# Ledger of designs, part 35: peptides against a protein of PDB entry 1IK9

Target 1, 211 residues: chain A of PDB entry 1IK9
Amino acid sequence: MERKISRIHLVSEPSITHFLQVSWEKTLESGFVITLTDGHSAWTGTVSESEISQEADDMAMEKGKYVGELRKALLSGAGPADVYTFNFSKESCYFFFEKNLKDVSFRLGSFNLEKVENPAEVIRELICYCLDTIAENQAKNEHLQKENERLLRDWNDVQGRFEKCVSAKEALETDLYKRFILVLNEKKTKIRSLHNKLLNAAQEREKDIKQ
Target 2, 207 residues: chain A of PDB entry 1IK9 as posed
Amino acid sequence: MERKISRIHLVSEPSITHFLQVSWEKTLESGFVITLTDGHSAWTGTVSESEISQEADDMAMEKGKYVGELRKALLSADVYTFNFSKESAYFFFEKNLKDVSFRLGSFNLEKVENPAEVIRELIAYALDTIAENQAKNEHLQKENERLLRDWNDVQGRFEKAVSAKEALETDLYKRFILVLNEKKTKIRSLHNKLLNAAQEREKDIKQ
Target 3, 195 residues: chain B of PDB entry 1IK9 as posed
Amino acid sequence: MERKISRIHLVSEPSITHFLQVSWEKTLESGFVITLTDGHSAWTGTVSESEISQEADDMAMEKGKYVGELRKALLSVYTFNFSKESAYFFFEKNLKDVSFRLGSFNLEKVENPAEVIRELIAYALDTIAENQAKNEHLQKENERLLRDWNDVQGRFEKAVSAKEALETDLYKRFILVLNEKKTKIRSLHNKLLNA

## One batch from the design tools (peptide; aimed at target 1 N185, target 1 (a further copy) E186 K187)

Design b2_p16_3_s4 (made by RFdiffusion4, then SolubleMPNN; from b2_p16_3, 8 letters changed)
Fold by OpenDDE base, seed 3:
Structure b2_p16_3_s4 (fold): chain B 211 residues (1-211), chain C 211 residues (1-211), chain A 16 residues (1-16)
Amino acid sequence: as target 1 above (211 residues)
Amino acid sequence: as target 1 above (211 residues)
Amino acid sequence: SEKKEFEEKIKKMEKE
């Protein structure tokens, strides 16, 4: 089950932050439980998949688009101010919300809620869920931070190996050339010596012919 | 200002989760504000640096050790069960907590609280703080996740360059040796040819002398 | 480039 708690302002009580909790299975389309609280009283209602489908039809809106609007209204908290307006009557327990466009406001949905007999239990459970979520998110943050530090170390290690490899390649090339030149010079010296011996032998023959 | 909210169980009401909020400036030693709630009622008290020092002295405990125990009791939530026991009288508004060791239980601290006139405001503010903390932690998680993905890409890039550098070094060595062998073989062939010319010249001289 | 420069160095060393 997924849950989202958001802050909302009611048109009737704009000075008092209310909390809207929505709980659902996998998708909001499958239905959801809505809970409203002011920190003293709580109200809860269940919205079925059938009711969501009916509201979409009544609005002449495609169901996926309607569910998308429900998600923005009910799960985003105070999104950009002024886009969604929330209304609740404590007397009738009737909750409705409107989408405010530049030139047109229209009702997006409405729900009958029931006043919770023991609001303290609902509020305690809500706070527990918030504290659990904080703990989970903190554990995830600590894990990600440690992994980030590991990845940075691993990057520095391979970067250092890469730089050493580049330098070692240049050094290898230089060393191989130096060794090659030495061996070549030895061979050249031997070739020169053999040529000189051939020249001397030819000069001696020319002397022997001249007698 | 720093804040921590924790779940506690009161000895008098073990079936009802209570929430203990502590707020302080930089260190708990400088004093703190304590708030207790059951989701319906709330109680608040202020503990000064002077009171913390006095309690440490009364306990014959070094102040840093005492503050360390306060931090464990008041900020850790239900740490390992059974180590800290919390007591609160709604009638006297007297809050005290004990440290339970294997063979000895002792009072760690006690505070006079005051019943909040409008607990709903305190509860709303507490929930708001939880929701803000969730949002901040979520934003941090998203940032760390993106950075982790970046670092992983950067690691893969440098690893790929390193592997190419290793392969290029091996290829360079192999190519240089092959070329060197070719040049050496040419020089060796020339040396052999010159030796054969010297041998032939010596044989011709020996024929001319016999002639 | 490096390969060509090497080949030129070798050719120079062969003529010398």
Scores: peptide ipSAE 0.025, ipTM 0.837, DockQ to the pose 0.168
OpenDDE base, seeds 1, 2, 4, 5: peptide ipSAE 0.022, 0.027, 0.024, 0.025; ipTM 0.838, 0.838, 0.838, 0.838; seeds 1, 2, 4, 5 fail the geometry check

Design b2_p16_4 (made by RFdiffusion4)
Pose (drawn by RFdiffusion4):
Structure b2_p16_4 (pose): chain A 207 residues (1-76, 81-211), chain B 195 residues (1-76, 83-201), chain P 16 residues (1-16)
Amino acid sequence: as target 2 above (207 residues)
Amino acid sequence: as target 3 above (195 residues)
Amino acid sequence: ASAEAVLAAEEARAAA
């Protein structure tokens, strides 16, 4: 059981703001209850599933395509106008295309005997919604703060692992260099003794 | 300017639900407006910064402690009474085995309740809209952080596994380069023996 | 013009 409460402007009353409450079960296609309120009175109407299928036929529209129009218009490039007569309780709305507009929906609403009860329930539903949302935003705020920390934690764990690697790398190389260079000292020494022994022979060949 | 709308029950009408709307600027301490509505009529009252502190004196409570009690009672066990004939509104606090009047307001019946009710409903719808948007923004950040975390965690796994492959990998190369020096040393030594 | 025609038609229907 879902519902949407939207604010709307009637052409015959651009001064005051009205509210439209649409409620259904699962889908609009199966039917819906519509309520109009000015904060004092309320007018209600119902639209059955068969009435929706018939209206779609009378409008030469694919049924799902028609329900889509109802969703954009009633549940809040698509321009829609709303009219209501308190004298007749007739409520209709049209879709305004280029130079061509057309009746999109019409409802004969009935003035409600207990407007206050309807208005109180509506406000109550809104307050419950505001409440459910806050609880959710709080749950997400905490999850947000947890992740901000869990990242900072691992980020530090990362920097440490990298810094430990660099210290170990330079440490290993330093030892290597020492051993390698000691050998080089021997090579240079041997290499030079050899040279010396070559120059000695060369001197015996020459004298 | 902030406001809180609470659903309450009056002692003289536990059947019907009323709505209490409290509005202020910065802190209740500087005064506030309180409105009571049953969805048909509405009663309003203004409480000045001067009256509030005055009440803090009649009680002998720090203006802070007193405002604190109002916040708990009015912004949502607290009991509420209202007489439509006198427009007098008062509420009390109920503890174990005792109760006491906590405060009262002389409200006045509003001339155009529908206007008040319409503004209240409009506020609720805006609040629902703002809250739903924030739920989206925080939902995405929760996603970005989830991804960012997996990234770094992966970097950590890769980094630690590298530090553990380093000693073994670098030592092999060192053996290779070192074995070259030794060969040279042997060949030199052998040459010297030649001569 | 179209909008006016739609309005007139719906008023007629509502008077019925």

Design b2_p16_4_s1 (made by RFdiffusion4, then SolubleMPNN; from b2_p16_4, 11 letters changed)
Fold by OpenDDE base, seed 2:
Structure b2_p16_4_s1 (fold): chain B 211 residues (1-211), chain C 211 residues (1-211), chain A 16 residues (1-16)
Amino acid sequence: as target 1 above (211 residues)
Amino acid sequence: as target 1 above (211 residues)
Amino acid sequence: SSREKVRKKELEEAKK
């Protein structure tokens, strides 16, 4: 089961933060359980896949788009731009919410809820879920932090090896050229020496012919 | 203000999860506010630095060690080994907790609490804090994940450059040796040719002397 | 690089 808790403000009780829990299996499209609480009382309702489909049809909206709007409204609360308005009557247990566009507000959905007999149990379970989620997220964050530190070390190690490889390539090229020049200069000196010996031998032969 | 919420089980109500909130400024040592709730009622108490110091002295424990034990008990609940036992009387509003060691249990601390008049407000504020903490931890998690992906890309880029540098170093060495050998062999051929010319000139001179 | 150009020149002079 997936679960999301959001804070919402009811039009009837704007000074009292309410909490909207939605619980579902895999997709919100397949149906969900909604729970509303003010920290003292709780109200719950079940919405079926058939009801969601009917509401989408009644709105003349494609089901995937409608479920996308439900997801924004019910799982994120009003949103950062207060795009959604929530209404609840404690007397009728009727919950409805509206999407507020610039030029028009329209009812996005409505649910009949039932007052929970033991709201403290629902509240405790809600707090437990919040604490479990905090613990799981902390463990993930600690793991990611350790992995980031590992990746940074590995990057520094490879970077250092790369810099050493660049320097070693430059040093190798310089050293090879120096060694090659020395050997070539030795061979050039030997060639010059042999040429001088040939010139001297030719000059001696020319002297021997001249007696 | 720092805050930690833990789930605890009271000896008197083991079937009902309670929540223990501790709020403090910078260090638990400087004093704290404790809040207990069962999701219906709430109780709160303030513990001063002087009370913490007095409790440490009464226990004949070094203050830093005592505060360390308080931190384990009050901020982590019973712990994974149920090392701490919590007791609360709703009638007296007296809260105390014990450390359970293998051979001995001892009272670690006690607090007089007061019943909160509006527990729903305390519960709502507690849920708000949990939701804020979840949102902050999710944002940190998303940031760390993006940084992890960045670091992995950066590592792959440097690793690929390093491998190219290694291959380029080996290719450079091979190419330089091949080029040098060609030039060296040319010089060796010229030396051999000059030696042969010197030998021929010496043989001709020896013929001219015998003539 | 400037160093590579110098080294190539030195090698060509060493060929000669």
Scores: peptide ipSAE 0.031, ipTM 0.841, DockQ to the pose 0.003
OpenDDE base, seeds 1, 3, 4, 5: peptide ipSAE 0.030, 0.027, 0.028, 0.029; ipTM 0.839, 0.835, 0.839, 0.842

Design b2_p16_4_s2 (made by RFdiffusion4, then SolubleMPNN; from b2_p16_4, 10 letters changed)
Fold by OpenDDE base, seed 3:
Structure b2_p16_4_s2 (fold): chain B 211 residues (1-211), chain C 211 residues (1-211), chain A 16 residues (1-16)
Amino acid sequence: as target 1 above (211 residues)
Amino acid sequence: as target 1 above (211 residues)
Amino acid sequence: SSAEKVRKEELEEALK
């Protein structure tokens, strides 16, 4: 089961924050339970998949688009853009909400709610859910924080090893070339010395033939 | 201002979850506001720094230790260890709590509360705080998750570069040694050839002298 | 490594 609680403002009671709870299984399209409270009274209604489909058809709207609008209205609350207006009659228990566009306002949905006999139980359960959600989110935050600190250490360790590897590669190349040049120069000097000895021996032989 | 809401169970009403809100500035030691609610009624009291100091003195307990026990009792809720028991009289508005040890139970603190005239306002504000805390924690979780994913990518990139650097260092060493050996062998062959030419020239000169 | 040792020995022999 999934749940979302939002704060809303009713057109009839704009100074009193109301709370809109929506609960559903897997997808909002399969139906949902809606609960409204002012912190003293509570009202609940169940909306079926068939009612959602019928409302979409009556609006001549594609079902997925309609469910997308329901999700924005009922789960996000009246976002700061005043795009959705909420109305509730305590006498009739009739809840309806409208989408406001620049040039036109239209009803997006309506539900008949029932007054809850024990509103304190609904309110307590709502607060319990909020506290559980806070605890779960705190535990997740602490886990993610510890993992981030670990990953940062691991990154710094590999980065430091990489920099040492780069420096060691450059040092190795430089050292090997220096050693190679040294030995090559020794062999070149020995070759030059042997060539000079051959030239001298040839000159001495030419002197010995001329006697 | 700091705030903590906890679920508690009263000895007098063990089937009804109550909510204990504690609000303070910087440290619990400086005093706090306590609010109790059952989702229908609410009760509030203010506890001063002087009252906390007096209770610590009356208990013959060091103030920091006493505040540490208050924090465990009032902010953690009755943790699953049943170490703290909470009592409240709705008639007298007297709230008290005890610490249960294996062989002894003792009163840790007591407060006179006042019944709130508009409990719905207190309950709405409490729910608003819970929803704000959820939103803040969600935003923090999303931030930490994105940072974690970034750090993991950055770690993988550096690790892959490090492995390539290690392999490149080994390949460089192998290639430089092979090239060095090849050139040295050419120089050695030339030195050997020049020595043989010198030996032959000396043998020919010795023949010319005997001739 | 054994391969590094062999290469060092080959280099030393190439250096004589």
Scores: peptide ipSAE 0.026, ipTM 0.841, DockQ to the pose 0.003
OpenDDE base, seeds 1, 2, 4, 5: peptide ipSAE 0.026, 0.024, 0.026, 0.026; ipTM 0.841, 0.841, 0.843, 0.841; seed 2 fails the geometry check

Design b2_p16_4_s3 (made by RFdiffusion4, then SolubleMPNN; from b2_p16_4, 11 letters changed)
Fold by OpenDDE base, seed 4:
Structure b2_p16_4_s3 (fold): chain B 211 residues (1-211), chain C 211 residues (1-211), chain A 16 residues (1-16)
Amino acid sequence: as target 1 above (211 residues)
Amino acid sequence: as target 1 above (211 residues)
Amino acid sequence: SSSEKVRKEMLEEAAK
């Protein structure tokens, strides 16, 4: 079972933060349990897949789009954008919410809730879930942090090896060229010396032919 | 202000999870506010630095060690180890906790709490803090995840460049040696040719002298 | 290494 807890503001009680819990199995489309609390009282209702389908049909909205709007309204929390307005009557236990557009507001959905007899149990379980979620997220954060530190070390190690490889390549090239030039110059000097000896030998022969 | 919320089990109400909130400025040593709730009622007390010092002295414990035990008791949550036992009287509003060792239990500390007039406000604020903490931790997780993915990409990029650099170094060395050998062999061939010309010239001179 | 061998051969051949 998946769940999401969000803060909402009710039109009737704008000064009192309410908490909206939605619980579902795999998809919100398959139905969900909604719980509302003010930290003293709690109200719960079950919304079936058939009710979701009926509300989508009544709105003349495609079911997937409707469920997408439900997800934004019910699971996003009180985002600053006031795009969704929440209404609840404690007397009738009727919960409904509207989508506010610039020029028009329309009812997105409505649910009959029931007052929970023992709201403290619901509130305790909600706090437990929050604390468990915090602990899980902290453990994940610590894991990711350690992995980041490992990856950073590994990156630095490879980077340092790469820089050494680049420098070693340049040094190798420079050394090879220096050695090549030295040897080449020696061979050029020998060639020049041998050419001079040949020229001298030819000049001596020309002198000997001339007695 | 720092805070920590933990689950605790009270000796008097072992079936009902309680929540212990501790709030402090910088260090637990400088004093703290303790809040207990069962999801219906709440109790709060302020513990001063002087009270912490007095309890440490009364226990004949070094203050830093005592504060270390307070931190383990009050901030660790209900770890499975039952090392700390919590007691609270709703009637007297007296909260105390014990450290359980194998052979001895001793009182670690005690606090007078006051019943909160509006527990729903405390509970709502506590839930708000939990939800804020979840959101912050989720944002941190998403950031760390993105950073991990970046570092992994960067590592792969440097690794690939390093491998290419190694291969390029070997290829460069091989190419330079091949070129060097070619040029060197040409020069050696010229030297040998010039030597043969010198030898032939000497032999022709020796023939001409014998004539 | 192959490179050291080639380097050695190159030096020997250069000395010749």
Scores: peptide ipSAE 0.026, ipTM 0.842, DockQ to the pose 0.003
OpenDDE base, seeds 1, 2, 3, 5: peptide ipSAE 0.026, 0.025, 0.026, 0.025; ipTM 0.842, 0.842, 0.840, 0.841; seeds 2, 3, 5 fail the geometry check

Design b2_p16_4_s4 (made by RFdiffusion4, then SolubleMPNN; from b2_p16_4, 11 letters changed)
Fold by OpenDDE base, seed 1:
Structure b2_p16_4_s4 (fold): chain B 211 residues (1-211), chain C 211 residues (1-211), chain A 16 residues (1-16)
Amino acid sequence: as target 1 above (211 residues)
Amino acid sequence: as target 1 above (211 residues)
Amino acid sequence: SSSEEVREEELEEAEK
């Protein structure tokens, strides 16, 4: 089961934060349980897949688009933009919500809820879920933080090895060129010496021919 | 202000999860506000720094050690080990908690609470704090996840550059040696050619002298 | 070290 709790403001009670819990199995399209609470009273209703389909048809909206709007309305909370307005009658237990666009406001959905006999149990369970979610998220944060620290250490290790490899490559190239120049100069000196010996031998032979 | 909400089980109502909220400024030692709720009723009390000091003195416990025990009792929840037991009288509004050790149980602290007139407001605020904490933790998780993905990319980039640097170093060394051997062999061939010319010139001179 | 020594020997053998 998936669950989302959001803060909402009811048009009828704008000074009192209400909490809208939606719970569903895998997909919101297959139906959901909605719970509304003001921290004293609670109201619950089940919305079936057939009711979702009927509301989509009544709106002449494609079902996937309608479910997408339901997800935005019911799972995101009010959001900063007052795009969704929530209405609830405690007398009739009728919950409805509207999408407010620039030029038009329309009812997006409506549900009959039932007043819960033991609201304290629903409220306690809701708080338990919040505390469990906090603990799970904290454990995930601690894990991700440790993993970040590991990855940073691993990055620094490879970076340091890379810098050493660059320096070692440049040093190797410089050393090999120095050694090669020394050997080349020795061979060039031997070649020059042999050329001078050949020139001297030719000059001596010309002297021997000239007595 | 720092705040911690924990689930506790009261000895008087073991079937009903209660919530213990503790709020404090910077350090628990400087005092705290304690709120207990069952999701229907709420009870609040303020514990001063002087009361904490007095309870430590009454226990003949060093204040820092006592505050350390308070932190474990009040901020960790029950923990798995039933080390801390919580008692509350709804009639007297007297809250006390005990530390259970293997051979001894002792009262760790006691506080007078007051029944809140509007428990729904306290419960709503508590749920709001939970939802804010969930949202903050989720945003932190998303940030840490993105940072992990960044660090992993950066690690892979440097690792790939390092491997290329290693391969380039080995290739450079091999290429330089091949080039050097070619040039050395050319110089050796020139030296051999010049030596042969010197030997031939010497033999011709010996022929001219014998003639 | 050992790979550098072997390569010094290869350079000296190429000198011979």
Scores: peptide ipSAE 0.014, ipTM 0.830, DockQ to the pose 0.003
OpenDDE base, seeds 2, 3, 4, 5: peptide ipSAE 0.012, 0.013, 0.014, 0.014; ipTM 0.830, 0.830, 0.831, 0.830; seeds 2, 3, 4, 5 fail the geometry check

Design b2_p16_5 (made by RFdiffusion4)
Pose (drawn by RFdiffusion4):
Structure b2_p16_5 (pose): chain A 207 residues (1-76, 81-211), chain B 195 residues (1-76, 83-201), chain P 16 residues (1-16)
Amino acid sequence: as target 2 above (207 residues)
Amino acid sequence: as target 3 above (195 residues)
Amino acid sequence: SEEKEEFEEKIEELEE
């Protein structure tokens, strides 16, 4: 059981703001209850599933395509106009295309005997919604703060692992360098002794 | 300017639900407007900064402690009474085995209740709209952080596994370069023996 | 080998 409460402007009353409450079960296609309120009175009407299928036929529209139009118009490039007569309780709305507009929906609403009960329930639903949302935003705020920390934690764990690697790398190389260079000293030494021995032979060949 | 709308029950009408709307600027301490509505009529009252502190004196409570009790009682066990004839509104606090009058307001019946009710409903719808948007923004940040975390965690796994492959990998190369020096040394030594 | 030459070049750089 779902519902949407939207504010709307009637052509015959651009001064005051009205409210439209549409409620259904699962889908609009199966039917819906519509209620109009000015904060004092309320007018209600019902649209059955069969009535929706018929209206779609009378409008030469694919049924799902027609329900889509109802969703854009009633549940809040698509321009829609709304009219209501308190004298007749007739409620209709049109889709305004280029130079051509057409009747999209019409409802004969009935003035409600207990407007206050309807208005109180509506406000109550809104307050419950505000409440459910806050609880959710709080749950997400905490999850947000948890992740901000869990990142900072592992980020530090990362920097440490990298820093530890660099310290170990330079440490290993330092030892290597020492050993390698000790050998180089021997090579140079041997190499030079050899040269010396070559120069000594060369001297015996020459004298 | 902030506001809180609470659903309450009056002692003289536990059947019907009323709505209490409290509005203020910065803190209740500087005064506030309170409105009571049953969805048909509405009663309003203004409580000045001067009256509030005055009440903090009659009680002998720090203006802070007193405002604190109002926040708990009016912004949502607290009991509420209202007489439509007198427009007098008062509420009490109920503890174990005792109760006491906590405060009262002389409200006045509003001339155009529909206007008040319409504004209240409009506020609720805006609040629902803003809250749903924030739920989306925080929902995405929760996603970004989830991804960012997996990233770094991956970097950490890769980094630690590298530190552990370093000693073994570098030592092999060192053996290789070292074995070259030794060969040279042997060949030199052998040459010297030649001569 | 290439690994040998790379390691030698690294060592030369660390000497400097």

Design b2_p16_5_s1 (made by RFdiffusion4, then SolubleMPNN; from b2_p16_5, 6 letters changed)
Fold by OpenDDE base, seed 2:
Structure b2_p16_5_s1 (fold): chain B 211 residues (1-211), chain C 211 residues (1-211), chain A 16 residues (1-16)
Amino acid sequence: as target 1 above (211 residues)
Amino acid sequence: as target 1 above (211 residues)
Amino acid sequence: SEEVKEFEKKIEEMLK
C-alpha cells in the first residue's frame, strides 16, 4: 500500500489547515481511499477504478491523463501555484476539487466522504505514518551521507595516485634520458678516439714514404 | 527553536499510542516545552532550567548527565529496549517517567501539564511540522543522491585517467628503450667500422715493411 | 663506467 499526506486549504475554511491523505495499491488508476482531517474530525471515502473511469469519460479526458491530473491534485500537495481548489461540506460530506487555469476553472473530481466515528485513531495513525516516514528518510540520509564520505575518500585516494603516476612518468623520462646521454657520450668519446688513431696512423705512413 | 516528536506508551493507556513533543532553544539544559497528545486531547507544560537543575540536585546527579538522560528519555522516542516508562494522569495532569534498569527503577523526571483548550490546533501544527520535516528530509535526500552520482562519475573519470597514466608510463618506457637501442646500434656499428679500418691500416703497414 | 655498461645491458635486455 502506498500513501501520501498533503496539507490543503478548503474554500469554506481557509484559515484551518486540513490534511488530505490518499492511500492506494501500486497505482491511483486502480482506485484509492481518501481521508480528510482537521486535527479533530476525520472523513473517509473510497474511490473505485470504475468511478475514476467514469469521471474521465464524463470529462471526455483520456484515463491516463485524468489519473495524471488526480495525482497532481491529490498527491503533490497544494503547491505554491494554487492550481487546485478544494471544497468540502461537513454537512453533506461532499468533497470536490477544481483545477484553475487562466481563463477556465473546471471540476476535476468529487467524492462523497463519511465521517469517521473515531477520528483520534485516524489522526494517531496519520502521525505514526509521518514519524515512520521521517525515520526512514533519516536512515536513508545517513546512509547516503556515509556513502558520499566514502566516495570522497576513494576519489581523493585515486586522485593522489594519479598525481603520483604523472610525476613518476615525468621522473622516469628524465632519468632515462640522463642515463642514455651518459652511454651516448661514452660511445662518442670512443668514436673520436678511434678517428684520432686513424689520423695518426695515416700521418706516420706518409712520413715513412717521404726516405 | 528545536523540536522532537516521539511516540510513547503510557502505563495507564498502553493500547493508545501517545505523542510526546519536546521543544527547546539550542539546548535542553536551558529548559523546554513538553506537549502530550492522544490525537484528540493535548496537554502542555513548561520546564525551566531551574527545575532541571533542582531535579538533578535532588537526584544527586551531575546536571550534564541528567540532561543527557532527559535527552534519551524525551527525544529518542520509546526505543525498542523499553528503558523508559511513561506515566500520565488525565485527572491530575501529572506526567512522570522512570528509567528502568535491571535491578532498579527510578523516577527520572516529573511535570505538571495543563490541558490545551484547542487540541486540534496543536495536532494540526504537529502534523504540519511532520510534513515539513518530511519535505526537508526528501530535499536533503535528493541532494545527497545527486552528489553521490556526481562523486561516482568523478571517481570513474579519475580512475580511467589513472589507468591510462599507468599504461602510458609503461608505453613511454618501452618506446624510449626502443629509440635508444637504434641510436646505440648505430654508434656500435661506427665503432666496429673504425676498428676494422685500424686493423687494415696496420696490416698494410706490416706488408710495406716486409716489402 | 660499470653503471653505464649495466644500463646498456638493460637496454638490450628490454628488447629481447
Scores: peptide ipSAE 0.159, ipTM 0.849, DockQ to the pose 0.561
OpenDDE base, seeds 1, 3, 4, 5: peptide ipSAE 0.158, 0.155, 0.097, 0.159; ipTM 0.849, 0.848, 0.847, 0.849

